# Peptides against a protein of PDB entry 3OIQ: the designs that were tried, part 70

Target 1, 212 residues: chain A of PDB entry 3OIQ
Amino acid sequence: KNRIFVSSSKDFEGYPSKAIVPVQFVALLTSIHLTETKCLLGFSNFERRGDQSQEDQYLIKLKFKDRGSERLARITISLLCQYFDIELPDLDSDSGASPTVILRDIHLERLCFSSCKALYVSKHGNYTLFLEDIKPLDLVSVISTISTKSTNSSKHSSSELISECDLNNSLVDIFNNLIEMNRDEKNRFKFVKLIHYDIELKKFVQDQQKVL

## One batch from the design tools (peptide; made by RFdiffusion4, then SolubleMPNN)

Design b1_p17_2_s4 (from b1_p17_2, 8 letters changed)
Fold by OpenDDE base, seed 5:
Structure b1_p17_2_s4 (fold): chain B 212 residues (1-212), chain A 17 residues (1-17)
Amino acid sequence: as target 1 above (212 residues)
Amino acid sequence: MPKNENEEELEEILKEA
């Protein structure tokens, strides 16, 4: 089956009650939940959903059923955290006890843009998203991609261009949602509180704020 | 939150696909 690009986690409300659908989305990493028995990643595009929490709009499960899948999950978490400069407790503790990692509100300190491939799996109208692949995105590259989108009307009709347009639209939407959150005095999210808040991000946010 | 169905049943479906 072709992989479907998902712009909103609301799209899953229209999905079949019994299906397996390969999906792709881009979102910010919001949470990590690693225990002895499960591994979950929370992602969000911060779409306004009424009074619902904007965190963990995409709750993604990593397979965690055997020693091989558990090891892969731990390596995945370690590599993501290394990439985003997220401090983890030593996962390789010689104590043989797998450390519990529960991180929440990651987006309040770091913008961890991620391109995710997942399997949507449903049976009785309920669904689970299983991680197939994750690509962390560099913030400078995201900013550059959004900034250059205004200039390249190059006519190439391929299914790959639809995916690139969808990715770029979702990245813009995420930033717009973050700008709205930053403007809300009640929202905990503030760009100036990001650990990596620099002159480049500041300029980009200021320029995007003039268009909104 | 949508109630995650029994995680085990969904993992079994993923083994069959």
Scores: peptide ipSAE 0.024, ipTM 0.632, DockQ to the pose 0.135
Fold by OpenDDE base, seed 2:
Structure b1_p17_2_s4 (fold): chain B 212 residues (1-212), chain A 17 residues (1-17)
Amino acid sequence: as target 1 above (212 residues)
Amino acid sequence: MPKNENEEELEEILKEA
């Protein structure tokens, strides 16, 4: 089956009420919810949705049904948090108590860009997104990709049906949304409050702000 | 938000796929 690139989490409102659709999107990691029975990742593009929260626009479930899937979920969380320099409590506590991790508003401290592959599974109009794969994206690489107008359609024979254009457009849209949030005095998001706020990110934001 | 009230049923469908 061809994987569909999703630019908006609103696209799922038009999806079939009974389907299994492989999807991919790019978004910022906003939340981690690990309990004894569930593992959820929240992502957002910060697309304006009227009065709805801009957080957790993509709620992605990790399989968490048996000890094997639970272990895989914990390893996935640990590796993501290690990549983004997110401090977690030790998930391997010998205490027999499954550690509970609830992180929210991750985007207020760190821009955790992620390319997610998921299965859209729907029945009776309800849907769940199940994680298939996740690739964390380096912020410097994201900035460079947006700044370099991709005039190099290098015909990399990447068997990935997702156009480099769809990825780049989504990354630009996310940054534009973050710039709007940064300009809003009522919004908690500010670039200068990011732990990794450096001269490169500052320059990039200043240059993007001149185009908007 | 449509409540994921049927997570278990969606998970059964994912086993059949």
Scores: peptide ipSAE 0.026, ipTM 0.611, DockQ to the pose 0.083
Fold by OpenDDE base, seed 3:
Structure b1_p17_2_s4 (fold): chain B 212 residues (1-212), chain A 17 residues (1-17)
Amino acid sequence: as target 1 above (212 residues)
Amino acid sequence: MPKNENEEELEEILKEA
């Protein structure tokens, strides 16, 4: 089956009530929910949806049914947190209880850009997204990608171009949404409150703000 | 969001696919 690029989590409202569809999206990691029985990742592109919360627009389930899938979920969480410098409570506490991790509003402290592959699975109009693959994206690389591609519309094969254009457009849309949130005095999100806020991000935001 | 009231049934469908 061809993988569908998803630019909005609203697209799922038009999806079949009984289907299995491979999807791909890019979004910011907003939440981690790891318990003894479940592993969920929340993502958002911060698309405005009226008065609805912009958090967890993409709720992604990791398989968590047996010791093998649970181990894979825990390793996935550990590797993501290591990549994004997210502090986890020590998973090695000698209490034979599986460590519980509940993180929310991750985007208020860190911009954790992630390219996700998932399976959309629906029955009776309800759906779940199951994680197939996740690629963390480096913020410097994201900024560089947005900044350089305004000038180079020449030379690569047609199939790689579509997926790369969709990715870039979604990255631009996310930054535009974050700029709007940053301008809103009532919004909790502020670029200057990010732990990794540097001169490069500051300059990039200032340059993007002139286009909006 | 519509509550995924049938998460277990969706997981069963994923196991059959």
Scores: peptide ipSAE 0.023, ipTM 0.618, DockQ to the pose 0.102
Fold by OpenDDE base, seed 4:
Structure b1_p17_2_s4 (fold): chain B 212 residues (1-212), chain A 17 residues (1-17)
Amino acid sequence: as target 1 above (212 residues)
Amino acid sequence: MPKNENEEELEEILKEA
């Protein structure tokens, strides 16, 4: 089956009540929930959803049913946190208890852009998104991708072109949503509170704010 | 809506796929 690009987690409301659909989206990592029994990643594009929390719009489950899947989940979390400079408690503590990690509001300190591949699995109208693949995106690369209007796509198939346009549009939408949140005095999100807030990000945000 | 009640069944469907 072809993988579907998802621009909004509302798209899942129109999905079949009993299906398996490979999907892809880009979003910011907002939460990590690792316990002894489960591993969940929260992502958001910060699309306005009325009075609902803008966090965890994409709740992604990692398989966590056997020692192999648990190990893969823990390694995935460790590698993501290493990539984004997220401090985790030492997962290797000799105490034999797997440490519980509950992180929320990650986007308030770090912009953790991630391209996710997942399986939408539904039964009786309920659905779960299972992680298939995750690619962390470097913020400099994201800024560069948005700033460079993609004029160089002349060599890829029409299907690859659509996916690149969808990715770029979603990245722009995320930044626009973050700019709106930053302008809202009631919103906790502020670009200047990001640990990695540098001159490049500052300039990019200032330039995007002039277009909005 | 609490998504959690059918997680096991959804994972069984994923194993059969």
Scores: peptide ipSAE 0.023, ipTM 0.620, DockQ to the pose 0.065

Design b1_p17_3_s1 (from b1_p17_3, 6 letters changed)
Fold by OpenDDE base, seed 2:
Structure b1_p17_3_s1 (fold): chain B 212 residues (1-212), chain A 17 residues (1-17)
Amino acid sequence: as target 1 above (212 residues)
Amino acid sequence: SFDEKLEEQEKKEEIVE
């Protein structure tokens, strides 16, 4: 089955009540929920949805049923947090208690852009997104990609052609949404509060603000 | 098929939450 690029989590409202659909999206990591029994990742593109919380628009489940899947989930979380410089408690603690990690509002401190592949699984009108693959994206690379509107179509002829345009459009939309949040005095998100806020990000945001 | 086994595992995952 062809993988579908998803630009909004609202797209799932139009999906079949009983289906399995491979999907892909780009979003910011907003939450991590790792317990003894489950592992969830929250993502958002911060699309305006009325007065509802803009966090965790994409709630992604990791398999957590056996020692193998649990280990894979923990390794996935560890690697993501290492990449984004997110401090975690030691997940390998010899204390027979599985470490619990509950992080929320990650986007308030770090912009963790991620390209996610997931399976949309629905039954009886409810759905779950299961993680298949995750690629963390470097912020400098994201900024450069948006700034250089160069459709360098590297025709990677692989049958999973996410339109480079769809990826770029989603990244632009996320930044535009963040700029709007930053302008809102009631919103907790501020670019200047990001731990990695530098001159490059500052300049990029200032340049994007002139176009909006 | 591999896909059918995946679907069965996914269905078993939805039932546990």
Scores: peptide ipSAE 0.022, ipTM 0.579, DockQ to the pose 0.052
Fold by OpenDDE base, seed 5:
Structure b1_p17_3_s1 (fold): chain B 212 residues (1-212), chain A 17 residues (1-17)
Amino acid sequence: as target 1 above (212 residues)
Amino acid sequence: SFDEKLEEQEKKEEIVE
């Protein structure tokens, strides 16, 4: 089955009530919920739903049913946090209790762009998204990709027909949504409050604001 | 809220599993 690129979490409202569909999207990591019994990742494109941008538009489950899947989930969280320089509470607590990690509003401090592959699984009109793969994206690379409009159609094989255009369009849409949030005085999101806010990001945001 | 989405997702998971 071909993997479907998803530009909006609203697309799932039109999906079959009983299906298994491989999907892919790009979004910002917004939350991490790791307990003894479950692991969830929240993502958002900050697409406006009504008057407010929604956090955690994509709530992605990691399989957490056996020691192998639990280990994979914990390693995934660790690697993501290391990549994005997210401080985890001391996972090394000598107390044999599995560390609980609950992080929210990650996007307020760090822009954690991620390319996700997931399985949409529905039954009786309800669905769950199961993580299959995650690729963290470097912010400098994201900025460069948007800025260069690199139409380098490397003819990668026809079976993963996520057009480079769809990915780039989604990245642009995310930045546009963040710019709107930054302009809203009531919104908590501000680019200047990002820990990694530098001259490069500042310049990119300023240039992008002139096009909007 | 995050908690409401979590609860909604948990309910969805129980139905799909």
Scores: peptide ipSAE 0.024, ipTM 0.661, DockQ to the pose 0.882
Fold by OpenDDE base, seed 1:
Structure b1_p17_3_s1 (fold): chain B 212 residues (1-212), chain A 17 residues (1-17)
Amino acid sequence: as target 1 above (212 residues)
Amino acid sequence: SFDEKLEEQEKKEEIVE
């Protein structure tokens, strides 16, 4: 089955009531919920949905049914947090108690761009998104990609139908949404409060603000 | 809230599992 690129989590409202659909999206990591029995990742594009919370628009489940899947989930969380410089408690602690990790509003401190592959699984109109793969994206690379307006859709015949255009458009939309949030005095998000706020990001935001 | 979304997702999972 071909993987579908998803630009909005609202797209799932139109999806079949009973299906298994491979999907992909790009979003910011907003939350991590790791307990003894569950592992969830929250993501958002910060699409405006009226008065609804813009956080955790994509709630992605990691399989957590056996020791193998639990270990994979913990390793996934550890690697993501290492990549984004998110401090976690030691997940390997010899004390047989699996550490609980609850992180919220990650986007207020760090822009954690992630390309996610997931399975949309629905039954009776309800759905769950199961993580299949995750690729963290480097912020400098994201900024560079948006800035260079790569109109060169090189016809790379790679069977991954996700056009470079769809990814780039979604990245632009996320930044535009963040700029709007930054302009809103009521919104907690501010670029200057990011731990990794540097001259490059500052310049990029200033240049994008002139186009909006 | 996150907790409300978590509860909603848990309810969805009970239906899908």
Scores: peptide ipSAE 0.024, ipTM 0.662, DockQ to the pose 0.885
Fold by OpenDDE base, seed 3:
Structure b1_p17_3_s1 (fold): chain B 212 residues (1-212), chain A 17 residues (1-17)
Amino acid sequence: as target 1 above (212 residues)
Amino acid sequence: SFDEKLEEQEKKEEIVE
């Protein structure tokens, strides 16, 4: 089955009431919920949804049914947190109790861009998104990609072009949404409050603000 | 809220599983 690129989590409202659909999206990591019994990742593109919270637009479940799946989930969380410089409590507690991790509003401190592959699974009109794969994206690389592709249509293969265009459009949309949030005095999100706020990000935001 | 969205999603998952 072909994997569908998803630009909005609202697209799932139109999906079949009984299906299994492989999907892909790019979004910011907003939350981590790891307990003894479950593992969930929240993502958002911060699309405007009226008065609804823009957080956790994509709630992604990691399989957590046996020791093997639990181990894979924990390793996935550890690797993501290492990549994004997110501090986790020491998982090496000699106490046989599995550590609980509950992180919220990650986007207020760090822009954790992630390309996700998931399975949309629906039954009786309800759905779950199961994580299949995750690729963390470097912020400098994201900024560079948005800044450079405005000019060079290099002839890559037609299938790679569609996937790259969809990815780039989604990255631009996310930044535009963040700029709007940054302009809103009532919004908690501010670029200057990011731990990794640097001269490059500052310049990029200033340049994008002139186009919007 | 996050908790309300989480609870709604958990209820959806119980029906799918």
Scores: peptide ipSAE 0.024, ipTM 0.656, DockQ to the pose 0.884

Design b1_p17_3_s2 (from b1_p17_3, 8 letters changed)
Fold by OpenDDE base, seed 5:
Structure b1_p17_3_s2 (fold): chain B 212 residues (1-212), chain A 17 residues (1-17)
Amino acid sequence: as target 1 above (212 residues)
Amino acid sequence: SFDKKLEEEEKKEEIVE
């Protein structure tokens, strides 16, 4: 089955009530919920839903039913947090208590762009997104990709036809949504409050604001 | 495969939990 690129979490409202659909999207990591019994990742494109942008538009479940899946989930969280320079409590605490990690509003401090592959699984009108793969994206690379409009159609094989255009369009949409949030005085999101806010990001945001 | 069916059923149970 071909993997479907998803540009909006609202697309799932039109999906079959009983299906398994491989999907892919790009979004910002907004939350991490790791407990003894579950692991969830929240992502958002910050698409406006009514009057407010929502965090956790994509709630992604990691399999967490056995020691193998639990270990994989914990390693995944650790690697993501290391990549994005997110401080975690020591997951390796020799105290036999599995550390609980609950992080919210990650986007207020760090822009954690991620390319996610997931399985949409629905039953009786409800659905769950199961993580299959995650690739963290470097912010400098994201900025460069948007700025260069690099139409380098590397002919990757026809079966994973996420058009480079769809990915780029989604990245642009995310930045546009963040710019709108930054302009809203009531919104907590501000680019200047990001820990990694530098001259490069500042310049990119300023240039993008002129096009909007 | 049997494994793929098993994985699909395990995933269906995880929606109900």
Scores: peptide ipSAE 0.020, ipTM 0.568, DockQ to the pose 0.049
Fold by OpenDDE base, seed 3:
Structure b1_p17_3_s2 (fold): chain B 212 residues (1-212), chain A 17 residues (1-17)
Amino acid sequence: as target 1 above (212 residues)
Amino acid sequence: SFDKKLEEEEKKEEIVE
């Protein structure tokens, strides 16, 4: 089955009540919920949804049913947190209790862009997204990609099933949404409060604000 | 495959939680 690129989590409202659909999206990591019994990742593109929370628009489950799947989930969380410089409590506690990690509002401190592959699984009108693969994206690379592709549409490298256009459009949409949030005095999100806020990000935001 | 069907059923059980 072909993997479907998803630009909005609202697309799932129109999906079949009984299906398995491979999907892909790009979004910001907003939450991590790791307990003894489950592992969930929250993502958002911060699409405006009226008065609804913009957090956790994509709630992704990691398989967590046996020691092997639990280990894979924990390793996945560890690697993501290492990549994004997110501090985790020491997972090496000699106490046989699996450490609990509950992080929320990650986007307020760090822009953790992630390309996610998931399975949409629905039954009786309810659905779950199961993580298949995750690729963290470097913020500098994201900024560079948005800044350079406004001019050169011509080099289709044929091998990636995902339209580079779909990825780029979603990245632009996320930044536009963040700029709108940053302009709103009531919104908690501010670019200047990001731990990694630098001259490059500042310049990029200033340039994008002139176009909006 | 049998493995794919098993994985599909395992995933369907997790939707009810």
Scores: peptide ipSAE 0.020, ipTM 0.577, DockQ to the pose 0.076
Fold by OpenDDE base, seed 4:
Structure b1_p17_3_s2 (fold): chain B 212 residues (1-212), chain A 17 residues (1-17)
Amino acid sequence: as target 1 above (212 residues)
Amino acid sequence: SFDKKLEEEEKKEEIVE
């Protein structure tokens, strides 16, 4: 089955009530919910959705049913947090208590761009997105990708069905949404409050703001 | 395969939890 690129989590409203569909999207990591029984990752592209919170538009479940899946989930969280420089409590603490991690509003401190592969699984009109793969994206690489508008030609590497255009468009949309949030005085998101706010990001945002 | 169906059913159970 071909993997479908998803530009909006609203697309799932039109999906079959009983299906398994491999999907891929790009979004910012907004939340981590790791308990003794569940592991959830929240992602958002910050698409405006009325008065609802713009965070956690993509709620991704990690399998957490057995010791093997739990371990994989914990390792995944650890690696993501290490990559994005997110401080976690020691997940390996000898205290025998599985550490609970509840992080929200991650995007207020760090832009954690992630390319996610997931399985859309629906039953009785409800759906769950199960994580299959996650690739953290480096912010410098994201900025470079958007800036270079690399119309790099259709190298049909036949295996990656997702067009570079879909990825780039989603990244642009996310930044445009963040710029709108940054301009809104009521919005808590501000680029200058990001821990990793540097001259490069500043320049990119300023240049992008002129095009909007 | 049976394993794929089993994995699919396990995933469906996780929707109800």
Scores: peptide ipSAE 0.020, ipTM 0.571, DockQ to the pose 0.050
Fold by OpenDDE base, seed 2:
Structure b1_p17_3_s2 (fold): chain B 212 residues (1-212), chain A 17 residues (1-17)
Amino acid sequence: as target 1 above (212 residues)
Amino acid sequence: SFDKKLEEEEKKEEIVE
């Protein structure tokens, strides 16, 4: 089955009540929930959804049923946090208690752009997204990609190609949503509060604000 | 394959958990 690019988590409202569909999306990491029994990742594109919280629009479950899947989940979390410079408690603590990690509102301190592959699995009208693959995206690379608008069609082979256009459009939409949040005095999100806020990001945001 | 069907059923059980 071909993988479907998803631009909004609202798309899942139109999906079959009993299906397995491979999907892909780009979003910001907003939460990490690792306990003894489950591992969840929250993502958002901050699409406006009335008065509802814009966090965790994509709730992604990692398989956590056996020692192998648990280890894979913990390694995945560790590698993501290392890439994004997110401080975690030591997950390897010799204390026989599995370390619990609960992080929320990650986007308030760091823009953690991620390309996710997942399986949409539905039964009886409810669905779960299972993580298949995750690629963290570098912010400088994201900014450069949006700024250059260069459809350099690197002709990668036809069968799994996310349209480079779909990726770029999603990245632009996320930044536009963040700019709107930054302008809202009631919203906690502010670019200047990001730990990695630099001159490049400042300039990019200022240039994007002139187009909106 | 049988393994793919088994994995699909395991994933369906994970929705109910």
Scores: peptide ipSAE 0.021, ipTM 0.572, DockQ to the pose 0.049

Design b1_p17_3_s3 (from b1_p17_3, 9 letters changed)
Fold by OpenDDE base, seed 2:
Structure b1_p17_3_s3 (fold): chain B 212 residues (1-212), chain A 17 residues (1-17)
Amino acid sequence: as target 1 above (212 residues)
Amino acid sequence: SFDKKLKEEEEKEKIVE
């Protein structure tokens, strides 16, 4: 089955009540929930959805059924946090207690852009997204991609091609949403509060604000 | 198969509410 690029988590409202569909999206990591029994990742593109919270629009489940899947989940979380410079408690603690990690509102301190592959699995109108693959994206690369608008048609082979256009459009939409949040005095998100806020990001945001 | 394991999860109603 061909993988579907998803630009909004609202798209799932139109999906079949009983299906398995491979999907892909780009979003910001907003939460991590690792307990003894489950592992969940929250993502958002901060699309406006009335009065609902804009966090965790994509709730992604990692398999957590056996020692092998639990280990894979913990390694995945560790590697993501290392990439984004997120401090975690030691997940390998020899203390027989499985470490619990609950992080929320990650986007308030760090912009953690991620390209996610998942399986949409639905039954009786409810659905779960299961993580298949995750690629963290570097912020400098994201900014460069948006700024250059150059469709460098790197001829990657046809079968897995997310339209480079779909990826770029999603990244632009996320930044536009963040700019709107930054302008809202009631919103907790502010670019200047990001730990990695630098001259490059500042300039990019200022340039994007002139177009909106 | 991975699909079989997903169907088993679907059958176990481990749907995220």
Scores: peptide ipSAE 0.027, ipTM 0.624, DockQ to the pose 0.063; fails the geometry check
Fold by OpenDDE base, seed 3:
Structure b1_p17_3_s3 (fold): chain B 212 residues (1-212), chain A 17 residues (1-17)
Amino acid sequence: as target 1 above (212 residues)
Amino acid sequence: SFDKKLKEEEEKEKIVE
């Protein structure tokens, strides 16, 4: 089955009430919910949805049924947090109790761009997104990709049918949404409050603000 | 099938927005 690139979480409102659809999107990591019984990741592109919360527009579930799937979920969370420099409590506690991790509003401190592959699974009009794969994206690389209109299709293998255009458009949209949030005095998001706010990000934001 | 297992997981753990 062909994987569908999703530019908005609203697209799922039009999806079949009973289906299994492989999807892909790019978004910012906004939340992590790891307990003894479940693992959820929240993502957002911060698309304006009226007065609704802009966080967790994509709620992604990791399989958590047996010790093998639980271990995989925990390793996935650990690797993501290591990549984004997110501090986790020591998961290696000898106490046999799996540590609980509840992080919210990650985007207020760190821009954690992620390319996600998931399965949309629906039944009776409700749906769940199950994580299949996740690729963290480096912020410097994201900025460079947006700034350089370089259509340099590095001939990586033919199987990643992700339109480079779809990815780039989504990244631009996310930054535009963040710029709008940053301009809003009522919005908690501010670029200057990011832990990794540097001269490069500052310059990029200033240049993008002139175009908007 | 993987698809059947996913459906069974969804049925148990529906994320309601």
Scores: peptide ipSAE 0.029, ipTM 0.619, DockQ to the pose 0.092
Fold by OpenDDE base, seed 5:
Structure b1_p17_3_s3 (fold): chain B 212 residues (1-212), chain A 17 residues (1-17)
Amino acid sequence: as target 1 above (212 residues)
Amino acid sequence: SFDKKLKEEEEKEKIVE
């Protein structure tokens, strides 16, 4: 089955009530929920739903049913946090208690762009998204990709036809949504409050604001 | 809220499992 690129979490409202659909999306990591019994990742494109942008538009479950899956989940969280320079409480605490990690509003401090592959699984009209793969994206690379409109159609094989266009469009949409949030005085999101806010990001945001 | 979404997903999981 071909993997479907998803540009909005609202697309799932039109999906079959009983299906298994491989999907892919790009979004910002917004939350991490790791307990003894479950692991969830929240993502958002910050698409406006009504009057407010929604956090955690994509709630992605990591399989957490056995020691192997639990270990994989913990390693995944660790690697993501290391990549994005997110401080975790010592996961290696010699205290046999599995550390609980609950992080929210990650996007207020760090822009954590991620390309996610997931399984949409529905039954009786309800669905769950299961993580299959995650690739963290470097912010500099994201900015460069948007700025260059690199139409380098590397002919990757027809079966993973996420058009480079769909990915780029989603990245642009995310930045546009963040710019709108930044302009809203009531919104907590501000680019200048990002820990990694630098001259490059500042310039990119300023240039993008002129196009909007 | 995160807590509301978490609860909604927990309810969905019970139905899909």
Scores: peptide ipSAE 0.063, ipTM 0.752, DockQ to the pose 0.854
Fold by OpenDDE base, seed 1:
Structure b1_p17_3_s3 (fold): chain B 212 residues (1-212), chain A 17 residues (1-17)
Amino acid sequence: as target 1 above (212 residues)
Amino acid sequence: SFDKKLKEEEEKEKIVE
């Protein structure tokens, strides 16, 4: 089955009431919820939805039903946090108590761009997104990709490659949404409050603000 | 809120499982 690129979590409102659909999206990591019984990742594109919270627009489940799946979930969280410089308690502690991790509003401190592959699974009009794969994206690479206007859609004929255009458009949309949030005095998001706010990001934001 | 969405997804899970 061909994987569908999703530009908005609203797209799922039009999806079949009973289906299994492989999907892919790019978004910012906003939350991590790891307990003894479940693992959830929240993502957002910060699309404006009226008065609704813009956080956790994509709630992604990791399978957590056996020791193997639990271990895979913990390793996934550990690797993501290592990549994004998010401090976690030691998840491998020999003390038989699995550590609980609840992180919220990650985007207020770090821009954690992620390309996610998931399974949309629906029954009776309700759905769950199960994580299949995750690729963290480097912020410098994201900025470079947006800035260079890579119109070279190399016709890589493989039906599994996200169109470079879809990825780039989604990245641009996310940054535009963040710029709007930054301009809103009521919004908690501010670029200058990011731990990794540097001269490169500052310049990029200033240049993008002139186009909006 | 995250907690509201979490509850909504827990309710969805009971239906999909």
Scores: peptide ipSAE 0.068, ipTM 0.753, DockQ to the pose 0.859

